# Peptides against a protein of PDB entry 3ESW, part 238

Target 1, 322 residues: chain A of PDB entry 3ESW
Amino acid sequence: NNIDFDSIAKMLLIKYKDFILSKFKKAAPVENIRFQNLVHTNQFAQGVLGQSQHLCTVYDNPSWHSIVLETLDLDLIYKNVDKEFAKDGHAEGENIYTDYLVKELLRYFKQDFFKWCNKPDCNHCGQNTSENMTPLGSQGPNGEESKFNCGTVEIYKCNRCGNITRFPRYNDPIKLLETRKGRCGEWCNLFTLILKSFGLDVRYVWNREDHVWCEYFSNFLNRWVHVDSCEQSFDQPYIYSINWNKKMSYCIAFGKDGVVDVSKRYILQNELPRDQIKEEDLKFLCQFITKRLRYSLNDDEIYQLACRDEQEQIELIRGKTQ

## One batch from the design tools (peptide; made by RFdiffusion4, then SolubleMPNN)

Design b2_p27_5_s1 (from b2_p27_5, 11 letters changed)
Fold by OpenDDE base, seed 3:
Structure b2_p27_5_s1 (fold): chain B 322 residues (1-322), chain A 27 residues (1-27)
Amino acid sequence: as target 1 above (322 residues)
Amino acid sequence: SEEDFLVELALKNGLEELFNKLIEEQK
């Protein structure tokens, strides 16, 4: 009697799918209690929750996407993408084309569009005068600055002319399309929105040690890819730990479909103590928030995302890019 | 059913074992 291995495989796949879907059912009362206790008693957990409430949803704004696409030089971008795509002669089509798009967006953003601002130029003396600027401290936004989600304004005095220059730290990414300058926060904020505006699957990565970057899900590579707009970096997760010799404790990725501890991708050496939360509690927290973000998705969407999550977990365990 | 539970448990355990093996191979 020939064992119908195809039938058995189909049954196992159904059971596996049901098992995976069962993890995404409504949280049990005990899980809700654990979550509430965790976010009320642990400051790090509260911070992760607070960030998730903003970062997981803020970039999913169609009106913002339209404004971005209207602001960028799309003709230049696509011309460059097409040129680079044609050179490599790949037959893989649209999937690899998106990787070229992200690489061009990194180039365009850093070289043509946005500027690093350690200190502002003097409003009176003009361009390339930042070296003459002395920090006086920070203050709250004025009435105009407050319109653009500004929490802090850095104040500088020009050593040459004595005039005061304000550097508002805007959190409104649409305002950043106008100002076109900032530090890692402004760079990552606007660049995350830019990538989202092209319909890409993007996460915002927060590092506890004062850096931020993106991840893009490459359909060609079938994984999350490190993207840093400040560094014009694509698929170089090692740059912080190895190249910068940066010490880090936590890297948390925030996306529309989940919150993931991606520390293992980026913390390759010089690991700082992970003492802000118990590892089990952090894992629970990320899973719980992820589950909440997926409550409105259908079973097929949940299953596909869960399969992606499993592959990422395998990658992070292996310490190898697949 | 009890059978469904056992299958789910087996799947869970199999996945956990696989993950554990992968972790061990990395050390």
Scores: peptide ipSAE 0.025, ipTM 0.544, DockQ to the pose 0.050; fails the geometry check
Fold by OpenDDE base, seed 2:
Structure b2_p27_5_s1 (fold): chain B 322 residues (1-322), chain A 27 residues (1-27)
Amino acid sequence: as target 1 above (322 residues)
Amino acid sequence: SEEDFLVELALKNGLEELFNKLIEEQK
């Protein structure tokens, strides 16, 4: 009996697809109990859940995307992308154009659009007066600041004129299009929205040790690519551990389609104790949230994303991004 | 476990490679 290997291969592919899809079915009661217990008993798990409820969905706002595209100098951006693509991009195919776009957006954002704000300028003395500013602490937002999802306002006194300057830490990225200043939080928040506004697959990466950045899925590289707007960095996941010699414990990526522990991509040395949650519980948590985010997707979308997840896990284990 | 995942992946990749070889041998 000639074993029809083609038929067997097709059957196995079908069974494999069904197996993958079965993992994304409605959670079993035992999984729900485990999840509820975990988020109620573990503060880190509760934090990850809370972040996922915001970061996984907030940037999927078509109205915000329109406002972003209307605010950016698209003519300049595309002119620069076209110029760089014309030099060497044609040899690599059309998919590389998006990598050039992200690189230009990094340049444009850091050089032309947004400003780092360690301390604000004095509202009375004007530009380039931040050197005269002394921090007095932080307080809650006023009535105007509260309109723009502000949780904290840093208060500064000018040593020259004695006036108080407020630096509200806005979480509304549309307000950040106006203010055009901030620290890593504001930079990453607005830049994540900017990338999303171009129709890119983007994740927000939270590091427990007070840094945040992005990842975007490059169709050219066929993987998630490190993107740090603060550093104008593209595909340099090593910069924190190696260049900065930063000690880190957790890096968690938040996207519309999933939550992923990406610590292995970024924590290359100087690993801090991972004592906030059991590794198995963190893995379960990320998978459970990811499963919930995919409940409305069709079978083909679920399968494609699962294949992408598998490739990422292979990459993270093999260390191939270096 | 990570080991279980690697084993599952290795099995999957091994099966895919085996199937690809079998398909090629039938051509």
Scores: peptide ipSAE 0.015, ipTM 0.477, DockQ to the pose 0.112
Fold by OpenDDE base, seed 1:
Structure b2_p27_5_s1 (fold): chain B 322 residues (1-322), chain A 27 residues (1-27)
Amino acid sequence: as target 1 above (322 residues)
Amino acid sequence: SEEDFLVELALKNGLEELFNKLIEEQK
């Protein structure tokens, strides 16, 4: 009796798919209890949950995407992308075009669009006067600043004219399209929205040690790619641990489809104590939030994302982060 | 079915073992 190996292979694939899908079934009562207890008893877990409630969904706003696309110089951007693609991209296939787009957006954002602000210029003395600014501290927003999701305003006095200049730390990315200045928080916030506005799969990466960046899912490379708008960096996850010799404990990625501990991609040396939460509890937390984010997806979407997750986990375990 | 359960269990255990081996190779 000729064993129908094709039939057996199909059955095995079905069983494998069912097994993978079973991980994304509705949480059991015991898992819900564990989750509730964890977020109520562990401050770090509560922080991750709070960030996920904002960062996983806030950038999925079609109105914001339209405003972004209307604000950017799309003609310049696509002209530059087409130029670079014409040199080298044709040999690599159409999927590489998106990598060129992200690289151009990094260039455009840093060189043409946004400004780094350690200290603001004096509102009275004009441009290039930040050297004359002395910090006086921070305060809450005024009535106008509060309209743009501002939690803190840095106050500076000009040593030349004596006037006060306010530097609001806006969290509204649409306001940042107007102000076009900030530090790593403002840079990453607006740049995440910009990438999302082009229909890309993007995650916001939070580092506990006061830095933030993005990840983009490259269809060409078939993996998550490090993207830092502040550094104009593409696929250089090592820059923090190796180049900066930065000490880090946690890097958590927040996207529409999940929350992932990506610490292994970025923490290559000088690891700080991971004492804020048990490793098993952090893994559980990220998986639990990810399951909730995927509850509305169909079985095929869940399966495709789960396969992507598995490949990422294998990459992170093998240390094959470029 | 009992067969489905056994296959899922085997797949689960096999995947867990694979990941554990990969983690050990990095230590």
Scores: peptide ipSAE 0.027, ipTM 0.541, DockQ to the pose 0.049; fails the geometry check
Fold by OpenDDE base, seed 5:
Structure b2_p27_5_s1 (fold): chain B 322 residues (1-322), chain A 27 residues (1-27)
Amino acid sequence: as target 1 above (322 residues)
Amino acid sequence: SEEDFLVELALKNGLEELFNKLIEEQK
């Protein structure tokens, strides 16, 4: 009896797809109870949920994408991308073009567009006066600053003229297109929006130890790629643990299609205690939020994302970037 | 668990590889 192995293989794939899709059905009552209890009893879980409610969806604004694209020097950007692609890109196929785009956006953003602000310049004395600025503390936003999702304003006094300069910590990325300055928070916030404005799959990575960066899904590399706008870094997840010798406990990635614990990608040494939540509860939380984010997707989209998730999990378990 | 995931993956990959080999052997 000649076994039709082709038929069996097709049946296996169908059954596997059905199995994967079954995981993304509505949460069972027990899962909902577990989720509610976890978020109400664990502060870290509540924080992750709160961040997901903002970071997973805020950048999916077509109006913002248009404003970004109108603000950037697209002619310069694409000129540089085309130049780099013409050197090496033809041998690697069309998918590598997007990697060149992200690398150019990193360059453009750091070198031409945005500025690091450790201390602001004095509003009265003008440019290159930050060395004369003394921090006085922080306060709440005024009425104008409050229009741009500002939670805190750092206050500085100029040692030269005695005037006060305000450095509002804006969370509105459109306002950041105007101000064009900040620290890691402002850099990552605006750069995440910039990448999304080009139609890219992007995640915002939150580190508990006061740093933030991005991940971009490279179709060329077929994986999530570390992207740090502050460092002009592409595919260098080791920079924090190895180069900075930074101690870290948690790195959580937030995207439109999911929330993922990516700590294993970035915490290579000097791991701090992971004592904020049980590992199984964190895994459950991320999966539950991810499931909720995918409720509106069709079966094919769910399956494709599940296959992508599987590949990422393999990568994170093996500790090897393929 | 990570173990359950690895087992599921191993089963999937193992079965796919096995069927591919069997298909090739019949050719």
Scores: peptide ipSAE 0.027, ipTM 0.615, DockQ to the pose 0.133

Design b2_p27_5_s2 (from b2_p27_5, 8 letters changed)
Fold by OpenDDE base, seed 4:
Structure b2_p27_5_s2 (fold): chain B 322 residues (1-322), chain A 27 residues (1-27)
Amino acid sequence: as target 1 above (322 residues)
Amino acid sequence: SEEDQLVELALKNGLKEEFEKLIEEQL
């Protein structure tokens, strides 16, 4: 009996595709009830949901992309990308060019464009006066600051001139193109938008232990790549656990196509207790939100993303970046 | 078809095992 293995393989592939697609159909009533109960009863779940409602879609704004591209020195960026790309002997059209672009964007952003702000400079005394600034606390935004999605304003007094300087913590990334300063939140927020403006697949990674960064999907590496604008870091997911010896419990990635627990990529040692939610409930939550984000996609898009998800899950289980 | 059901069952049961095996082979 000549078993037509090719026919069987094709049949299995079709059935597998159908099976995968079936998982992304509209949620059953029982799943909706479970989801509602989870987000109502678990504060961490509610937080993840709240973040997903913002972070998964906010950066998909064509008007913002245009403003970003108009603001950046694209001539400098592409000049540097082309230079480094050519130096390494790559031919035009290789998917690796995008990796060079992201690396240059990291360089450009940190070195030429954005500034770290532990304390603001004194508005009266001018540049390099942050050393003279004493924190007085935080307050709500004023009427002007409120226009730019400002949650809090840090207040500083200059020890030299006695004037008050306000450091609004803007969440509007377009305002950050003007202010060009901040901490990890502002850095990651604007840098996420910058990467999105180049048409890249980007996720915002939230760490419970007060850090945030990006991931970008490299078509060359065929995986999600760690990107930290603050550190000018590309593909160094170990920097937090190993280099910083940071203790962490949760890292959650938020993108247009899904929410993923990426803790295993970044928490390599010194894991803090994961006691905010049951692991099964977190997995369910992320899958449920991801499913909702994909409801408008066609079957081929869903299948391709599911294949990508599976590959990522394999990577995360192995703990080895290929 | 009965064949389709068997394939679906094999996929439902075996994909977990194959996935686990695939993971183990790459560890």
Scores: peptide ipSAE 0.020, ipTM 0.492, DockQ to the pose 0.060; fails the geometry check
Fold by OpenDDE base, seed 5:
Structure b2_p27_5_s2 (fold): chain B 322 residues (1-322), chain A 27 residues (1-27)
Amino acid sequence: as target 1 above (322 residues)
Amino acid sequence: SEEDQLVELALKNGLKEEFEKLIEEQL
């Protein structure tokens, strides 16, 4: 009896699709109880949930996207992208254009648009006076600073003129389009919004050991790509563990379509103890939040995202075996 | 890790088990 492999393959794909879709149905009562208990009893789980409530949705604001696109020098950006695409892009197909765009946005953001601020310049003495600034500590925002989602304000005294300069740590990315300065938090926050404003699939990656960066889904590479605006880095996930010799325990990616533990992509050596949550509970938590984020999607969207998730999991596993 | 290998196997085996079941149903 000649086994009709084509018929079997079609039936397998149908059954597989139905199986995947079944995982994204409403959570069972037992899963809801497990989730509630986990978030109420585990501080790390509560933190991940709290971050997901903000980071997974805040950048999906069409009004903010318009403001970003009106603020950036789009003529310069596209001129540079077109120039690089004309050199090498014709051989690789249309999908590589977006990779060139992200690379140019990294260049433009770091070189032309945004500034690193270890210490602020003195408000009285003007530019290039940060060397004269002494930290006095941090305080809460004033009434003006509070309008821009400011959690803390760093206070500095100028050694030259004696005046106080405030450095508000703004979390409003639209305010950052005006101030155009900050540290890793401000850089990643605004750069995530910039990438989203071009219609890209972007995740915000939180590292427990005080760093943050982005991931972009490249249609050309057909995977999530490491993107660090501070470092002008594209597809260099090793820079933290290897180049910086950074010790890390957790890297969690937050996007509109899911929350994913991406620690395996970035923690290549010097892993710190993962003692904040059980591995099975973290996996459950990320899956539960991801499921909740996808409740409004249709069956085809759910299936496509699930296939992408499986490919990412395979990539993360294989990367440790090479 | 042994766990990563098990997950890869589970991802591969999920399809394998369904495929094996489909073959068995046609036999």
Scores: peptide ipSAE 0.022, ipTM 0.488, DockQ to the pose 0.191
Fold by OpenDDE base, seed 3:
Structure b2_p27_5_s2 (fold): chain B 322 residues (1-322), chain A 27 residues (1-27)
Amino acid sequence: as target 1 above (322 residues)
Amino acid sequence: SEEDQLVELALKNGLKEEFEKLIEEQL
């Protein structure tokens, strides 16, 4: 009796697909109750939800993408990408080309476009005067600053001329295209938008210990790739735990298609206590938000994303064992 | 179901790629 292995394989694939899709059906009443209770009783959960409501959707703005592409030196960027792509002689087509694009965008952003601002230059004394600036504290935004989603303004006094210089902490990434300066928050905010403007799959990674970066989904590598604009870093998730010896507790990735605890990718040593939420509750929260973000997707899109999620989870499990 | 548990176990154990390859070789 020739076992029709093809028929069995097809049946198993159908059953597997149906099983995966069943996880993304409308939440049961018990899941909704658990979610509501968690968000109302746990401050960390409330914070993750609040961030997801902003970070998962804000960068999916076609008007912003157009403004970004009009602002960047695309001729320079593509010239450099083409040059590096040609050197390596890769016949592997469009997938690897995108990795070269992201690497050039990292170079361009750090070297040619954006500036780190620990302290602002004095508005009166001009460039390279930040060393003369003394912090006086923070204030609320004025009427002009408030137009650009400014939460706080850092105030500095020049030790040379005595004048006051304001450093608004803008959250509007379009304003950052003009100001072209900031710290990790401004860098990551604008760079996330830049990557999204090229049609890339990008997540914003929030670290509880005051750092932020991106992840890019490489079709060539078939995985999420660490991207830090401040460090001009591509695929170096170890830089925080190993190179910086940074202590960390949580890294949460926020994207249009989901919220994922990516702590296992970045917290390789010096792990701080994860005491803000139960691990099971955090897993539930991320899955629940992810499920909500996918409610409008079709079965094939849901299945493809679910397969990618499972591959990422396997990677994260194996990476701790290597 | 027992089938759901086996699928979940296979995924957790990193057998997904091996399973997909076996299926692709048979299709």
Scores: peptide ipSAE 0.015, ipTM 0.436, DockQ to the pose 0.078
Fold by OpenDDE base, seed 2:
Structure b2_p27_5_s2 (fold): chain B 322 residues (1-322), chain A 27 residues (1-27)
Amino acid sequence: as target 1 above (322 residues)
Amino acid sequence: SEEDQLVELALKNGLKEEFEKLIEEQL
């Protein structure tokens, strides 16, 4: 009897769907106990949970999306996207348009909109005076700075005029639309919101070794794509490990639909010890948080996201993005 | 195919026994 592999595959797909849906049911008491114990006993796990509570939901704000779209030069952006799409995009179909949009947003953000701030300019001496600034340390926010989710303020003294300049590290991305300056944290924070404002599926990637970037889900490439606003980088996950020769231990992606360890995408060489948590516990933690984020989704949404997650895991294991 | 990938994933994710059973039922 010839085994009907097609029939077996179809039956397996049905069982697989049911299996996936079963994983997203309410957590068993034992899983809740394991989770509570893990986040109470492991500082890294507590940090990941804390980040997920903020990063997975904060950018899903329709009022912020409207403010972003009203602030950006949409006419310029779409003009540039249309121009690049008209050259080569028609041959690849409509789905590639979004990739052109993200590439233009990277260009626009870095070249036209936002500035890198290693040191602030002196508030008294004016523009291009950062070379005269000496760091004095950091302090807590004042009453005005506290209105914009500011955790710390870097203090600088001007060597020329002796005045103090404050560089508040704002976490409010709407305030960053005004200030239009920062380091990797401010860049990634605002750029994540910008991408979300265009209706894109976006994740915030946290690296333990003091860097942050984005991923967006490309419908054209049918995968998560590395996006670094600081570097104007699209689909270059290797830049940190290879180009920068950066040593890294953990890269964790935070999105509305899940938390994923994406270390395998970015840590290609010079891996630091992963000693902050057991691998099994990190895997459990990310899955548990992801499960919680999906509790309100319907069966079709859960299944589609699970298929996407599994394709990503295959990609990460097979190294197909290289 | 996407179906082949899902089958592979189903096997890896704990449906190996179900797959083996389905094969046995067709044999």
Scores: peptide ipSAE 0.010, ipTM 0.464, DockQ to the pose 0.760

